# Designs tried in a protein design run: peptides against a protein of PDB entry 7VSI. Part 11

Target 1, 32 residues: chain A of PDB entry 7VSI
Amino acid sequence: EDISEDPSWARVVNLNALLMMAVAVFLWGFYA

## One batch from the design tools (peptide; aimed at target 1 L18 A22)

Design b2_p16_7_s4 (made by RFdiffusion4, then SolubleMPNN; from b2_p16_7, 12 letters changed)
Fold by OpenDDE base, seed 3:
Structure b2_p16_7_s4 (fold): chain B 32 residues (1-32), chain A 16 residues (1-16)
Amino acid sequence: as target 1 above (32 residues)
Amino acid sequence: SSVLDALLKQMLEVLN
């Protein structure tokens, strides 16, 4: 309850996390 | 590259 996540913002953060993971893989694939 | 390889190794080290 003290640090519980708002469900709407939790989804936004999770989607951005997945997007940034994909970007990291593309950077690795392009430069490494 | 060397910089990207170093950063990726750093991130993996933090996660493990």
Scores: peptide ipSAE 0.052, ipTM 0.541, DockQ to the pose 0.055
OpenDDE base, seeds 1, 2, 4, 5: peptide ipSAE 0.042, 0.047, 0.048, 0.048; ipTM 0.492, 0.508, 0.517, 0.513

Design b2_p16_8 (made by RFdiffusion4; failed a check: the pose's geometry)
Pose (drawn by RFdiffusion4):
Structure b2_p16_8 (pose): chain A 32 residues (1-32), chain P 16 residues (1-16)
Amino acid sequence: as target 1 above (32 residues)
Amino acid sequence: PFLMVVLAVLIVSNLL
Protein backbone atom coordinates (compact mmCIF):
# COMPACT_ATOMS: atom_id res chain seq x y z
CA GLU A 1 0.00 0.00 0.00
CA ASP A 2 1.08 3.65 0.54
CA ILE A 3 0.95 4.67 -3.13
CA SER A 4 2.50 8.16 -2.93
CA GLU A 5 4.10 9.01 -6.26
CA ASP A 6 6.10 12.24 -6.24
CA PRO A 7 4.08 14.84 -8.16
CA SER A 8 6.98 15.75 -10.44
CA TRP A 9 7.62 12.31 -11.87
CA ALA A 10 3.87 11.86 -11.79
CA ARG A 11 3.53 14.84 -14.18
CA VAL A 12 6.25 13.42 -16.39
CA VAL A 13 4.72 9.94 -16.68
CA ASN A 14 1.20 11.31 -17.15
CA LEU A 15 2.48 13.58 -19.91
CA ASN A 16 4.28 10.93 -21.91
CA ALA A 17 1.36 8.50 -21.46
CA LEU A 18 -0.92 11.04 -23.02
CA LEU A 19 1.63 11.61 -25.76
CA MET A 20 1.67 7.86 -26.44
CA MET A 21 -2.09 7.90 -26.81
CA ALA A 22 -1.84 10.89 -29.17
CA VAL A 23 0.60 8.96 -31.32
CA ALA A 24 -1.57 5.81 -31.29
CA VAL A 25 -4.65 7.82 -32.27
CA PHE A 26 -2.61 9.40 -35.09
CA LEU A 27 -1.63 5.98 -36.37
CA TRP A 28 -5.25 4.88 -36.23
CA GLY A 29 -6.21 7.88 -38.35
CA PHE A 30 -3.33 7.50 -40.80
CA TYR A 31 -4.29 3.92 -41.53
CA ALA A 32 -7.99 4.76 -41.89
CA PRO P 1 -10.13 14.78 -34.51
CA PHE P 2 -12.24 14.60 -31.39
CA LEU P 3 -9.79 12.33 -29.60
CA MET P 4 -6.90 14.59 -30.61
CA VAL P 5 -8.74 17.63 -29.14
CA VAL P 6 -9.41 15.73 -25.86
CA LEU P 7 -5.75 14.64 -25.61
CA ALA P 8 -4.55 18.16 -26.43
CA VAL P 9 -6.72 19.53 -23.56
CA LEU P 10 -5.36 16.89 -21.16
CA ILE P 11 -1.72 17.51 -22.22
CA VAL P 12 -2.12 21.28 -21.77
CA SER P 13 -3.82 20.73 -18.38
CA ASN P 14 -0.91 18.44 -17.29
CA LEU P 15 1.71 20.99 -18.36
CA LEU P 16 -0.07 23.68 -16.39

Design b2_p16_8_s1 (made by RFdiffusion4, then SolubleMPNN; from b2_p16_8, 11 letters changed; failed a check: the pose's geometry)
Amino acid sequence: SSLLEQLAQMILAVLS

Design b2_p16_8_s2 (made by RFdiffusion4, then SolubleMPNN; from b2_p16_8, 11 letters changed; failed a check: the pose's geometry)
Amino acid sequence: SDLLRELFELILAVLS

Design b2_p16_8_s3 (made by RFdiffusion4, then SolubleMPNN; from b2_p16_8, 11 letters changed; failed a check: the pose's geometry)
Amino acid sequence: DELLRALAAMIAAVLA

Design b2_p16_8_s4 (made by RFdiffusion4, then SolubleMPNN; from b2_p16_8, 11 letters changed; failed a check: the pose's geometry)
Amino acid sequence: SALLEALARMIQAVLD

## One batch from the design tools (peptide; aimed at target 1 L18 A22)

Design b2_p17_1 (made by RFdiffusion4)
Pose (drawn by RFdiffusion4):
Structure b2_p17_1 (pose): chain A 32 residues (1-32), chain P 17 residues (1-17)
Amino acid sequence: as target 1 above (32 residues)
Amino acid sequence: IVFFFVLIAVAIFLNLF
C-alpha cells in the first residue's frame, strides 16, 4: 500500500502517457 | 478523431497547469 507518487514525476508520466495516446489516435486516423 | 484530440489537449493543459 502507501501509493504516494511524487507529484513531479507524476506530472511527467501523466504527460507522456497522454502524448502516447495522442500518437495512437493519430495513427488510427492516418490509417482510416 | 478530432474529439479525442480535444480531450487529450484539455487533459494536457490541466496536467501542466

Design b2_p17_1_s1 (made by RFdiffusion4, then SolubleMPNN; from b2_p17_1, 13 letters changed)
Fold by OpenDDE base, seed 5:
Structure b2_p17_1_s1 (fold): chain B 32 residues (1-32), chain A 17 residues (1-17)
Amino acid sequence: as target 1 above (32 residues)
Amino acid sequence: VDALLRLIADLMLEVLY
């Protein structure tokens, strides 16, 4: 089976990953 | 913080385009 990502959905996933990393860094910076 | 936010913004632009 080909597990290649649809390019549009790959961008959505990558964007959400970056947003989650940013949120994690903000939480760390604020509470630690 | 400003430098970090700019870095994240640059990465976001790389993802969007």
Scores: peptide ipSAE 0.069, ipTM 0.568, DockQ to the pose 0.644
OpenDDE base, seeds 1, 2, 3, 4: peptide ipSAE 0.064, 0.066, 0.058, 0.054; ipTM 0.566, 0.567, 0.537, 0.527

Design b2_p17_1_s2 (made by RFdiffusion4, then SolubleMPNN; from b2_p17_1, 15 letters changed)
Fold by OpenDDE base, seed 1:
Structure b2_p17_1_s2 (fold): chain B 32 residues (1-32), chain A 17 residues (1-17)
Amino acid sequence: as target 1 above (32 residues)
Amino acid sequence: VDALLQAILELILAVEN
């Protein structure tokens, strides 16, 4: 079966991943 | 912080592109 990512959903997931990483870095910067 | 924030913004722009 083709398990290639849908380009639109790949973009949404990548953006969410980057946003979550940014949030994590801000939390790290605040508490560490 | 400024450099890190800039890097994050650049990554976001790279994903959008």
Scores: peptide ipSAE 0.077, ipTM 0.549, DockQ to the pose 0.659
OpenDDE base, seeds 2, 3, 4, 5: peptide ipSAE 0.054, 0.051, 0.053, 0.066; ipTM 0.517, 0.502, 0.510, 0.546

Design b2_p17_1_s3 (made by RFdiffusion4, then SolubleMPNN; from b2_p17_1, 13 letters changed)
Fold by OpenDDE base, seed 1:
Structure b2_p17_1_s3 (fold): chain B 32 residues (1-32), chain A 17 residues (1-17)
Amino acid sequence: as target 1 above (32 residues)
Amino acid sequence: VQALLEEIARQILEVLY
């Protein structure tokens, strides 16, 4: 099965991943 | 509302760790 990424969607996913990591760090920093 | 958001945050963290 081919799991190659579409380059445009890969960028969208990566940007969302960075956003979610920032949110996770916020939650960890303030509530953990 | 803040207390509810804090509880949701804790539950998310509890799933992740």
Scores: peptide ipSAE 0.044, ipTM 0.528, DockQ to the pose 0.043
OpenDDE base, seeds 2, 3, 4, 5: peptide ipSAE 0.043, 0.040, 0.043, 0.043; ipTM 0.521, 0.519, 0.526, 0.524

Design b2_p17_1_s4 (made by RFdiffusion4, then SolubleMPNN; from b2_p17_1, 13 letters changed)
Fold by OpenDDE base, seed 5:
Structure b2_p17_1_s4 (fold): chain B 32 residues (1-32), chain A 17 residues (1-17)
Amino acid sequence: as target 1 above (32 residues)
Amino acid sequence: VLAQLLAILAAILAVLN
């Protein structure tokens, strides 16, 4: 069974992961 | 702070490219 990522959706997922990490760092910087 | 913000933008561009 092939579980390889579709290149367009891989890009969307990776972008969302980066945005979530950026938000987490800003929240950490403000509250910690 | 500015360098850190630019690094985040660079990381986004790296994913898109």
Scores: peptide ipSAE 0.054, ipTM 0.537, DockQ to the pose 0.562
OpenDDE base, seeds 1, 2, 3, 4: peptide ipSAE 0.047, 0.051, 0.035, 0.050; ipTM 0.518, 0.530, 0.442, 0.532

Design b2_p17_2 (made by RFdiffusion4)
Pose (drawn by RFdiffusion4):
Order: sequence, then C-alpha cells, then structure tokens
Structure b2_p17_2 (pose): chain A 32 residues (1-32), chain P 17 residues (1-17)
Amino acid sequence: as target 1 above (32 residues)
Amino acid sequence: VLGLVLLALAVVFALLL
C-alpha cells in the first residue's frame, strides 16, 4: 500500500500517457 | 491540461481523416 507518487513525475507520466493515446487515435484515423 | 488538449485535437483530426 502507501501509493504516494511524487506529483512531478506523476505529471510527466500522465502527460506522455495522454500523448500515447493521441498518437494511437491518430493511427486509428489514418487507417480509416 | 496540455495532454488533454493534445488528445482532443488528435481525436478531431482523426475524425477528419
């Protein structure tokens, strides 16, 4: 237990996770 | 917020493709 992620790294990982979804959604669109 | 904006733009762009 004790899941305390530092907010800074948390912002970094959240950001690139959303970027990954943006890229995947782009690839879905590109390939119809 | 930046990530959400980028994702929203990617969704709109993908729908246009």

Design b2_p17_2_s1 (made by RFdiffusion4, then SolubleMPNN; from b2_p17_2, 7 letters changed)
Fold by OpenDDE base, seed 5:
Structure b2_p17_2_s1 (fold): chain B 32 residues (1-32), chain A 17 residues (1-17)
Amino acid sequence: as target 1 above (32 residues)
Amino acid sequence: VVGLLLLAAAFLLALSL
């Protein structure tokens, strides 16, 4: 069975991953 | 301040992709 990513949803997931990492860095910088 | 700049940079990067 093929588990390859749909290219449009792959982009959505990757963009959300970048935003989540940015939020995590912000929280780290603010509280640590 | 640095955290806000990093967040803004990542947001703009995300919008460009």
Scores: peptide ipSAE 0.062, ipTM 0.590, DockQ to the pose 0.144
OpenDDE base, seeds 1, 2, 3, 4: peptide ipSAE 0.060, 0.061, 0.062, 0.060; ipTM 0.588, 0.599, 0.592, 0.585

Design b2_p17_2_s2 (made by RFdiffusion4, then SolubleMPNN; from b2_p17_2, 7 letters changed)
Fold by OpenDDE base, seed 3:
Order: C-alpha cells, then structure tokens, then sequence
Structure b2_p17_2_s2 (fold): chain B 32 residues (1-32), chain A 17 residues (1-17)
C-alpha cells in the first residue's frame, strides 16, 4: 500500500539500471 | 527512484541509434 521503495528491491533496481546504462552507452558509442 | 532515472537515461541514449 505504501509506494515507498523497499530497500532490497531498490538495490536490485539500481544495480540493473547501472548495467543497462553501461550497455546503452557502448551501443551509443558504437553506432554514433 | 535513482535506478529508474538511470534506466530512463539509458533508453534516452539508446534512442539516438
């Protein structure tokens, strides 16, 4: 019911976001 | 929230391909 982030899942989301950003940067660098 | 913002940034960069 609370929309606040669960600390454990917040960490999972943060780590996955960083990984996805790294991949996106390399793809951007490759094709740009 | 920070992770979701970084994910949004990742997709924004990917959209430039």
Amino acid sequence: as target 1 above (32 residues)
Amino acid sequence: ILGLLLLALAFLLASQL
Scores: peptide ipSAE 0.085, ipTM 0.651, DockQ to the pose 0.150
OpenDDE base, seeds 1, 2, 4, 5: peptide ipSAE 0.064, 0.067, 0.083, 0.069; ipTM 0.600, 0.615, 0.649, 0.608; seed 4 fails the geometry check

Design b2_p17_2_s3 (made by RFdiffusion4, then SolubleMPNN; from b2_p17_2, 8 letters changed)
Fold by OpenDDE base, seed 4:
Structure b2_p17_2_s3 (fold): chain B 32 residues (1-32), chain A 17 residues (1-17)
Amino acid sequence: as target 1 above (32 residues)
Amino acid sequence: SVGLALLAAAFAAALSL
């Protein structure tokens, strides 16, 4: 409860994390 | 490549949320 995540916001955070991973892979693919 | 596989996996995972 103290540091538990709201399910809706957890989904938003996880989606953003995966989008950031996708951007990182694009940058790696382009520059590496 | 590994990078393209990870990219595809990231998008697939994102669509599952």
Scores: peptide ipSAE 0.063, ipTM 0.607, DockQ to the pose 0.084
OpenDDE base, seeds 1, 2, 3, 5: peptide ipSAE 0.062, 0.057, 0.060, 0.059; ipTM 0.604, 0.585, 0.590, 0.574

Design b2_p17_2_s4 (made by RFdiffusion4, then SolubleMPNN; from b2_p17_2, 7 letters changed)
Fold by OpenDDE base, seed 4:
Structure b2_p17_2_s4 (fold): chain B 32 residues (1-32), chain A 17 residues (1-17)
Amino acid sequence: as target 1 above (32 residues)
Amino acid sequence: VLGLLLLLQAFLLALQL
């Protein structure tokens, strides 16, 4: 079976990753 | 997967700053 990303789920994962990166930056900026 | 890799890179970078 192929391990290539499904385009729709790849988009969902990438958008959630961007959200998590933004949250991480704010938390780092506030507590560090 | 690309987004998760970038997230990991961001965390590693933050730990080094």
Scores: peptide ipSAE 0.067, ipTM 0.596, DockQ to the pose 0.179
OpenDDE base, seeds 1, 2, 3, 5: peptide ipSAE 0.050, 0.050, 0.065, 0.058; ipTM 0.553, 0.554, 0.591, 0.575

Design b2_p17_3 (made by RFdiffusion4)
Pose (drawn by RFdiffusion4):
Structure b2_p17_3 (pose): chain A 32 residues (1-32), chain P 17 residues (1-17)
Amino acid sequence: as target 1 above (32 residues)
Amino acid sequence: VPVVLFVVLLVLIFLNL
């Protein structure tokens, strides 16, 4: 237990996870 | 739909910055 992620790294991981979804959604659109 | 989701993800990335 004790899931305390440091907010800084948390912001970084959250950001690039959202970026990954943006890229995947782009690829979905590109390929109809 | 991909354009709408992409814009929503860009708004979320901006808010996270």

Design b2_p17_3_s1 (made by RFdiffusion4, then SolubleMPNN; from b2_p17_3, 15 letters changed)
Fold by OpenDDE base, seed 2:
Structure b2_p17_3_s1 (fold): chain B 32 residues (1-32), chain A 17 residues (1-17)
Amino acid sequence: as target 1 above (32 residues)
Amino acid sequence: DAEAQLQALFEQIAALQ
C-alpha cells in the first residue's frame, strides 16, 4: 500500500472521529 | 432537515472506512 497511517496519529484521528460522532448524537438528541 | 443532514454525514464518514 502506497500510503500508511502513523499508528499514533491514527489513534488521535480515530479518537477525534469518535468525539465528533458523540457531539453529533448529542445535537440530534437535543434538537430532534 | 438537520437530522437527515446528520444521517447523510454519518453515511459519508462510514463510506470512508
Scores: peptide ipSAE 0.065, ipTM 0.562, DockQ to the pose 0.113
OpenDDE base, seeds 1, 3, 4, 5: peptide ipSAE 0.060, 0.051, 0.054, 0.057; ipTM 0.555, 0.547, 0.551, 0.559

Design b2_p17_3_s2 (made by RFdiffusion4, then SolubleMPNN; from b2_p17_3, 12 letters changed)
Fold by OpenDDE base, seed 5:
Structure b2_p17_3_s2 (fold): chain B 32 residues (1-32), chain A 17 residues (1-17)
Amino acid sequence: as target 1 above (32 residues)
Amino acid sequence: TPQALLEALFQLILELQ
């Protein structure tokens, strides 16, 4: 498919997304 | 507030799951 995800890069993107979400949760917990 | 925006983003993400 023209827009299918490369599995290796999907892992990199997903890991970065999880790290961003973790940082966001800590910011929410600290300031909210 | 930035906190309210962040909470809204979390809620949006949770609703999409």
Scores: peptide ipSAE 0.063, ipTM 0.590, DockQ to the pose 0.095
OpenDDE base, seeds 1, 2, 3, 4: peptide ipSAE 0.060, 0.062, 0.060, 0.060; ipTM 0.577, 0.589, 0.586, 0.586

Design b2_p17_3_s3 (made by RFdiffusion4, then SolubleMPNN; from b2_p17_3, 13 letters changed)
Fold by OpenDDE base, seed 5:
Structure b2_p17_3_s3 (fold): chain B 32 residues (1-32), chain A 17 residues (1-17)
Amino acid sequence: as target 1 above (32 residues)
Amino acid sequence: LPERLLLELFRQILALQ
């Protein structure tokens, strides 16, 4: 039970990860 | 410098998955 991920918070974390990856790719594409 | 930093950050983000 203590290591089971809450599906609602998992979704928030996953969306935030996708946004961070999109920003990283943007910065790499425009400044590298 | 910034390109290597961005690649390292991206690699770290992927390592969390």
Scores: peptide ipSAE 0.088, ipTM 0.604, DockQ to the pose 0.118
OpenDDE base, seeds 1, 2, 3, 4: peptide ipSAE 0.085, 0.076, 0.077, 0.082; ipTM 0.590, 0.576, 0.590, 0.597

Design b2_p17_3_s4 (made by RFdiffusion4, then SolubleMPNN; from b2_p17_3, 13 letters changed)
Fold by OpenDDE base, seed 1:
Structure b2_p17_3_s4 (fold): chain B 32 residues (1-32), chain A 17 residues (1-17)
Amino acid sequence: as target 1 above (32 residues)
Amino acid sequence: SAEALLQELFERILELL
């Protein structure tokens, strides 16, 4: 429980992770 | 390769989610 994740910030982090992965895929598609 | 590093990064990130 000392390392429990706040649900609101968990969603923000997860959304940002998805966005970063999408950007990375686009960069991979363009340069690789 | 850069592609392999990207794949590894994706796998590491997905493990955190």
Scores: peptide ipSAE 0.041, ipTM 0.500, DockQ to the pose 0.145
OpenDDE base, seeds 2, 3, 4, 5: peptide ipSAE 0.040, 0.041, 0.041, 0.039; ipTM 0.497, 0.514, 0.501, 0.493

Design b2_p17_4 (made by RFdiffusion4)
Pose (drawn by RFdiffusion4):
Formats: C-alpha cells, structure tokens, sequence
Structure b2_p17_4 (pose): chain A 32 residues (1-32), chain P 17 residues (1-17)
C-alpha cells in the first residue's frame, strides 16, 4: 500500500499517457 | 482540464481524418 506518487513525475506520466491516447486516436482517424 | 483533454482527442481524430 502507501501509493504516494510525487506530483511532479505524476504530472509527467499523466501528460505523456494523454499524448499516447491522442496519437492512438489520430491513427484511428487516419485509417478511417 | 477534462474539457481540454476531450478537445485534444477530438482535434487529433479530426486531424487523422
């Protein structure tokens, strides 16, 4: 237990996870 | 923040189309 992620790295990983989804959604659109 | 994330995903989809 004790899941305390440092907010800085947390912001970084959240940001690039959203970026990954943005890229995946782009690829979905590109390929109809 | 949620609205911005939704708009980003919608924009990425439309860019792909």
Amino acid sequence: as target 1 above (32 residues)
Amino acid sequence: ALVAAVLLLVAAYLLGR

Design b2_p17_4_s1 (made by RFdiffusion4, then SolubleMPNN; from b2_p17_4, 11 letters changed)
Fold by OpenDDE base, seed 1:
Structure b2_p17_4_s1 (fold): chain B 32 residues (1-32), chain A 17 residues (1-17)
Amino acid sequence: as target 1 above (32 residues)
Amino acid sequence: TLAVLLAMLAAAFLAGL
């Protein structure tokens, strides 16, 4: 059993994670 | 705003490097 990430999908997930973080920061900046 | 959009695009670009 191996839990290592596929490098290609890891990049896709990391891209979406950083986009979500950017959106969250701007929502926080706007409403907080 | 445009600034928000540009910041998001910059974040996406950096994530892709």
Scores: peptide ipSAE 0.071, ipTM 0.616, DockQ to the pose 0.070
OpenDDE base, seeds 2, 3, 4, 5: peptide ipSAE 0.064, 0.061, 0.052, 0.065; ipTM 0.608, 0.607, 0.583, 0.605

Design b2_p17_4_s2 (made by RFdiffusion4, then SolubleMPNN; from b2_p17_4, 11 letters changed)
Fold by OpenDDE base, seed 4:
Structure b2_p17_4_s2 (fold): chain B 32 residues (1-32), chain A 17 residues (1-17)
Amino acid sequence: as target 1 above (32 residues)
Amino acid sequence: VLAVLLAMLLAAFLRGL
């Protein structure tokens, strides 16, 4: 059994990462 | 994997706020 990413979970992780980065940009814009 | 690495950078960024 290999450790390659499951494509469905990879998509979920990628979307959450993008959402978190968007939130970070707004926090940066407001506080920095 | 890439998103996890980016999340690590995000975590470091948020720690600095």
Scores: peptide ipSAE 0.114, ipTM 0.679, DockQ to the pose 0.098
OpenDDE base, seeds 1, 2, 3, 5: peptide ipSAE 0.113, 0.112, 0.110, 0.110; ipTM 0.684, 0.682, 0.683, 0.684

Design b2_p17_4_s3 (made by RFdiffusion4, then SolubleMPNN; from b2_p17_4, 10 letters changed)
Fold by OpenDDE base, seed 4:
Structure b2_p17_4_s3 (fold): chain B 32 residues (1-32), chain A 17 residues (1-17)
Amino acid sequence: as target 1 above (32 residues)
Amino acid sequence: VLAVLLAMLEAAFLLGL
């Protein structure tokens, strides 16, 4: 077994990370 | 790996760094 990323789940996680970053930018822009 | 790097960047912005 290895810790190598499954390519399908890697894309899902990466896309969710980008979405979360977008939300974070809006929150940062509003409150900071 | 990319998600981890982006999460670090997100945290930096939220902490005002």
Scores: peptide ipSAE 0.077, ipTM 0.639, DockQ to the pose 0.124
OpenDDE base, seeds 1, 2, 3, 5: peptide ipSAE 0.072, 0.075, 0.074, 0.066; ipTM 0.628, 0.632, 0.632, 0.613

Design b2_p17_4_s4 (made by RFdiffusion4, then SolubleMPNN; from b2_p17_4, 11 letters changed)
Fold by OpenDDE base, seed 2:
Structure b2_p17_4_s4 (fold): chain B 32 residues (1-32), chain A 17 residues (1-17)
Amino acid sequence: as target 1 above (32 residues)
Amino acid sequence: LLAVLLAMLLAAFLAGL
């Protein structure tokens, strides 16, 4: 079965990934 | 998927703190 990304869900996942990266940077700044 | 991979790299870095 094909595992290519659905364009709409790819955008949702990428936006969530970027938000998580932003949170991670703040956590790094706070604890490191 | 690129953003997901970069987020995983950053998460791995945080796990090493």
Scores: peptide ipSAE 0.092, ipTM 0.666, DockQ to the pose 0.115
OpenDDE base, seeds 1, 3, 4, 5: peptide ipSAE 0.059, 0.056, 0.092, 0.054; ipTM 0.610, 0.607, 0.666, 0.598

Design b2_p17_5 (made by RFdiffusion4)
Pose (drawn by RFdiffusion4):
Structure b2_p17_5 (pose): chain A 32 residues (1-32), chain P 17 residues (1-17)
Amino acid sequence: as target 1 above (32 residues)
Amino acid sequence: SFLVVALIVFFLVLAVF
């Protein structure tokens, strides 16, 4: 238990996770 | 295509904020 992620690295991982989804959505669109 | 662009913009806005 005790899931306390530091907010800084949390912002970084959240950012790049959203960026990954943006890339995946792009690839979905590119390939119809 | 519009839906894809809207989703990309949505995720970029969330990434910024």

Design b2_p17_5_s1 (made by RFdiffusion4, then SolubleMPNN; from b2_p17_5, 14 letters changed)
Fold by OpenDDE base, seed 2:
Structure b2_p17_5_s1 (fold): chain B 32 residues (1-32), chain A 17 residues (1-17)
Amino acid sequence: as target 1 above (32 residues)
Amino acid sequence: LADVLAAVLALFLLGLS
């Protein structure tokens, strides 16, 4: 079965990953 | 908060590239 990424959804997922990392860094900076 | 928003904005712009 082909697991190649759809380019549009790949961008959505990557953007969400970046935003989640930004939130994680904020939480680390604020609470640690 | 401004620094956080700037960081999120920067990552957002990188995501659009």
Scores: peptide ipSAE 0.069, ipTM 0.585, DockQ to the pose 0.467
OpenDDE base, seeds 1, 3, 4, 5: peptide ipSAE 0.064, 0.064, 0.066, 0.066; ipTM 0.571, 0.575, 0.577, 0.577

Design b2_p17_5_s2 (made by RFdiffusion4, then SolubleMPNN; from b2_p17_5, 10 letters changed)
Fold by OpenDDE base, seed 3:
Structure b2_p17_5_s2 (fold): chain B 32 residues (1-32), chain A 17 residues (1-17)
Amino acid sequence: as target 1 above (32 residues)
Amino acid sequence: TALVLALVLALLLLALT
């Protein structure tokens, strides 16, 4: 089975990763 | 606060590209 990343799902995963990083930086700036 | 806001905005801009 090919486990290579589908380009459409790669974009969705990368978008979610960037959103989670933005939230993490906001929480760090609020509580630290 | 201003630095955190700038970083959040930068990440949002990267997410839209």
Scores: peptide ipSAE 0.082, ipTM 0.605, DockQ to the pose 0.792
OpenDDE base, seeds 1, 2, 4, 5: peptide ipSAE 0.078, 0.065, 0.070, 0.078; ipTM 0.597, 0.575, 0.581, 0.596

Design b2_p17_5_s3 (made by RFdiffusion4, then SolubleMPNN; from b2_p17_5, 11 letters changed)
Fold by OpenDDE base, seed 4:
Structure b2_p17_5_s3 (fold): chain B 32 residues (1-32), chain A 17 residues (1-17)
Amino acid sequence: as target 1 above (32 residues)
Amino acid sequence: SDLVLALVLALFLAAAT
C-alpha cells in the first residue's frame, strides 16, 4: 500500500496544523 | 492543566470555524 501523502491534501493538513498550533499558543498564553 | 485547557479550547474553536 502506498502511504505517500497527496501533495494538495498535505498542504491543507499542514496549514491547518500551523493555524491550530498558533491558536493553541494564544489560548495557552491567555489562560496561563 | 493550562496546556490541556488550551488544547481543548483550540479543538472547540476549530469546530466552530
Scores: peptide ipSAE 0.125, ipTM 0.703, DockQ to the pose 0.080
OpenDDE base, seeds 1, 2, 3, 5: peptide ipSAE 0.116, 0.091, 0.111, 0.115; ipTM 0.651, 0.617, 0.645, 0.648

Design b2_p17_5_s4 (made by RFdiffusion4, then SolubleMPNN; from b2_p17_5, 11 letters changed)
Fold by OpenDDE base, seed 1:
Structure b2_p17_5_s4 (fold): chain B 32 residues (1-32), chain A 17 residues (1-17)
Amino acid sequence: as target 1 above (32 residues)
Amino acid sequence: SDAVLALVLALFLLAAA
């Protein structure tokens, strides 16, 4: 229970993580 | 560059915290 994750919020977090990584890679690729 | 990479990684870690 203490480390269980709500499936709906898990999806939201995972999508935001992917978007954040894509933006980070874009900034690295564009400016580095 | 290494500086831009370091900046991007730092911003990524700050956003994840």
Scores: peptide ipSAE 0.125, ipTM 0.669, DockQ to the pose 0.095
OpenDDE base, seeds 2, 3, 4, 5: peptide ipSAE 0.128, 0.121, 0.123, 0.117; ipTM 0.668, 0.663, 0.666, 0.648; seeds 2, 4 fail the geometry check

Design b2_p17_6 (made by RFdiffusion4)
Pose (drawn by RFdiffusion4):
Structure b2_p17_6 (pose): chain A 32 residues (1-32), chain P 17 residues (1-17)
Amino acid sequence: as target 1 above (32 residues)
Amino acid sequence: VPFVLSVFLVVVVVVYL
């Protein structure tokens, strides 16, 4: 237990996770 | 719709950065 992620690295990982979803959604659109 | 959603998500990423 004790899931305390540092907010800084948390922001970084959240940001690139959302970027990954943006890229995947782009690829979905590109390929109809 | 996918292209509009991708652009929205990229704007959110840039604002959050």

Design b2_p17_6_s1 (made by RFdiffusion4, then SolubleMPNN; from b2_p17_6, 13 letters changed)
Fold by OpenDDE base, seed 1:
Structure b2_p17_6_s1 (fold): chain B 32 residues (1-32), chain A 17 residues (1-17)
Amino acid sequence: as target 1 above (32 residues)
Amino acid sequence: KYFALSQALFEEGLRLA
């Protein structure tokens, strides 16, 4: 329970993580 | 080359988020 996440903030974090990963892959694809 | 892959992964990620 101590490490449980609020579901709303979990989604926000997940979306930001996915956005950052997508941008990273875009940059990788652009320069590689 | 990897743009289409990135788009597909992004869409899947949004669906699972």
Scores: peptide ipSAE 0.082, ipTM 0.568, DockQ to the pose 0.450
OpenDDE base, seeds 2, 3, 4, 5: peptide ipSAE 0.079, 0.074, 0.073, 0.071; ipTM 0.557, 0.559, 0.550, 0.543

Design b2_p17_6_s2 (made by RFdiffusion4, then SolubleMPNN; from b2_p17_6, 13 letters changed)
Fold by OpenDDE base, seed 4:
Structure b2_p17_6_s2 (fold): chain B 32 residues (1-32), chain A 17 residues (1-17)
Amino acid sequence: as target 1 above (32 residues)
Amino acid sequence: SYFELSEALFRLGLELA
């Protein structure tokens, strides 16, 4: 099975990763 | 720091549980 990423879904995953990082920074800023 | 971030995530976990 080919495990290479589909370019379109790769972008979706990357955007979600950035959103999660932003949320993590918010949590850090709020509670720490 | 990583500790501060983990603490924040832990608090979130407690809040959602």
Scores: peptide ipSAE 0.083, ipTM 0.598, DockQ to the pose 0.050
OpenDDE base, seeds 1, 2, 3, 5: peptide ipSAE 0.081, 0.080, 0.063, 0.060; ipTM 0.599, 0.596, 0.531, 0.534

Design b2_p17_6_s3 (made by RFdiffusion4, then SolubleMPNN; from b2_p17_6, 12 letters changed)
Fold by OpenDDE base, seed 4:
Structure b2_p17_6_s3 (fold): chain B 32 residues (1-32), chain A 17 residues (1-17)
Amino acid sequence: as target 1 above (32 residues)
Amino acid sequence: SYFELSLALFKEVLELA
């Protein structure tokens, strides 16, 4: 079984990862 | 406001992805 990422879902995951990092930075800025 | 800042950050992130 190939564990390589489907390119479309890979992009969705990457987008969500970046959005979560943006949220983390926002929270850091808010509470820092 | 912090809310406006968060929206600006989200927009920048979306442009990078």
Scores: peptide ipSAE 0.070, ipTM 0.557, DockQ to the pose 0.302
OpenDDE base, seeds 1, 2, 3, 5: peptide ipSAE 0.061, 0.060, 0.059, 0.060; ipTM 0.532, 0.515, 0.522, 0.523

Design b2_p17_6_s4 (made by RFdiffusion4, then SolubleMPNN; from b2_p17_6, 13 letters changed)
Fold by OpenDDE base, seed 2:
Structure b2_p17_6_s4 (fold): chain B 32 residues (1-32), chain A 17 residues (1-17)
Amino acid sequence: as target 1 above (32 residues)
Amino acid sequence: KYFELSLALFALGFALA
C-alpha cells in the first residue's frame, strides 16, 4: 500500500521506459 | 563505436531501472 503506484503516473513512467528503450535500440542500430 | 554502444546500454539500463 505504501509503495502502490498512482495509475496515471504509472502510465507515464511506462511510456517513458518504452521510449527510452526505443532510443537505445536506435542508438545501437545507427552507431554500433 | 564503443562509446555509442555504451550510451545505448546506459539508456537501456536507465529505462529498465
Scores: peptide ipSAE 0.180, ipTM 0.716, DockQ to the pose 0.093
OpenDDE base, seeds 1, 3, 4, 5: peptide ipSAE 0.149, 0.154, 0.161, 0.151; ipTM 0.675, 0.680, 0.703, 0.677

Design b2_p17_7 (made by RFdiffusion4)
Pose (drawn by RFdiffusion4):
Structure b2_p17_7 (pose): chain A 32 residues (1-32), chain P 17 residues (1-17)
Amino acid sequence: as target 1 above (32 residues)
Amino acid sequence: VIVVLYVIIAVAIVFVL
């Protein structure tokens, strides 16, 4: 237990996760 | 649907920052 992620690295990982989804959605659109 | 997903992702990025 005790899931306390440091907010900084939390912001970084959240950001690039959202960026990954943006890229995947782009690829979905590109390929119809 | 793709435009809506990008709007949602953009709003989420702004929230995270």

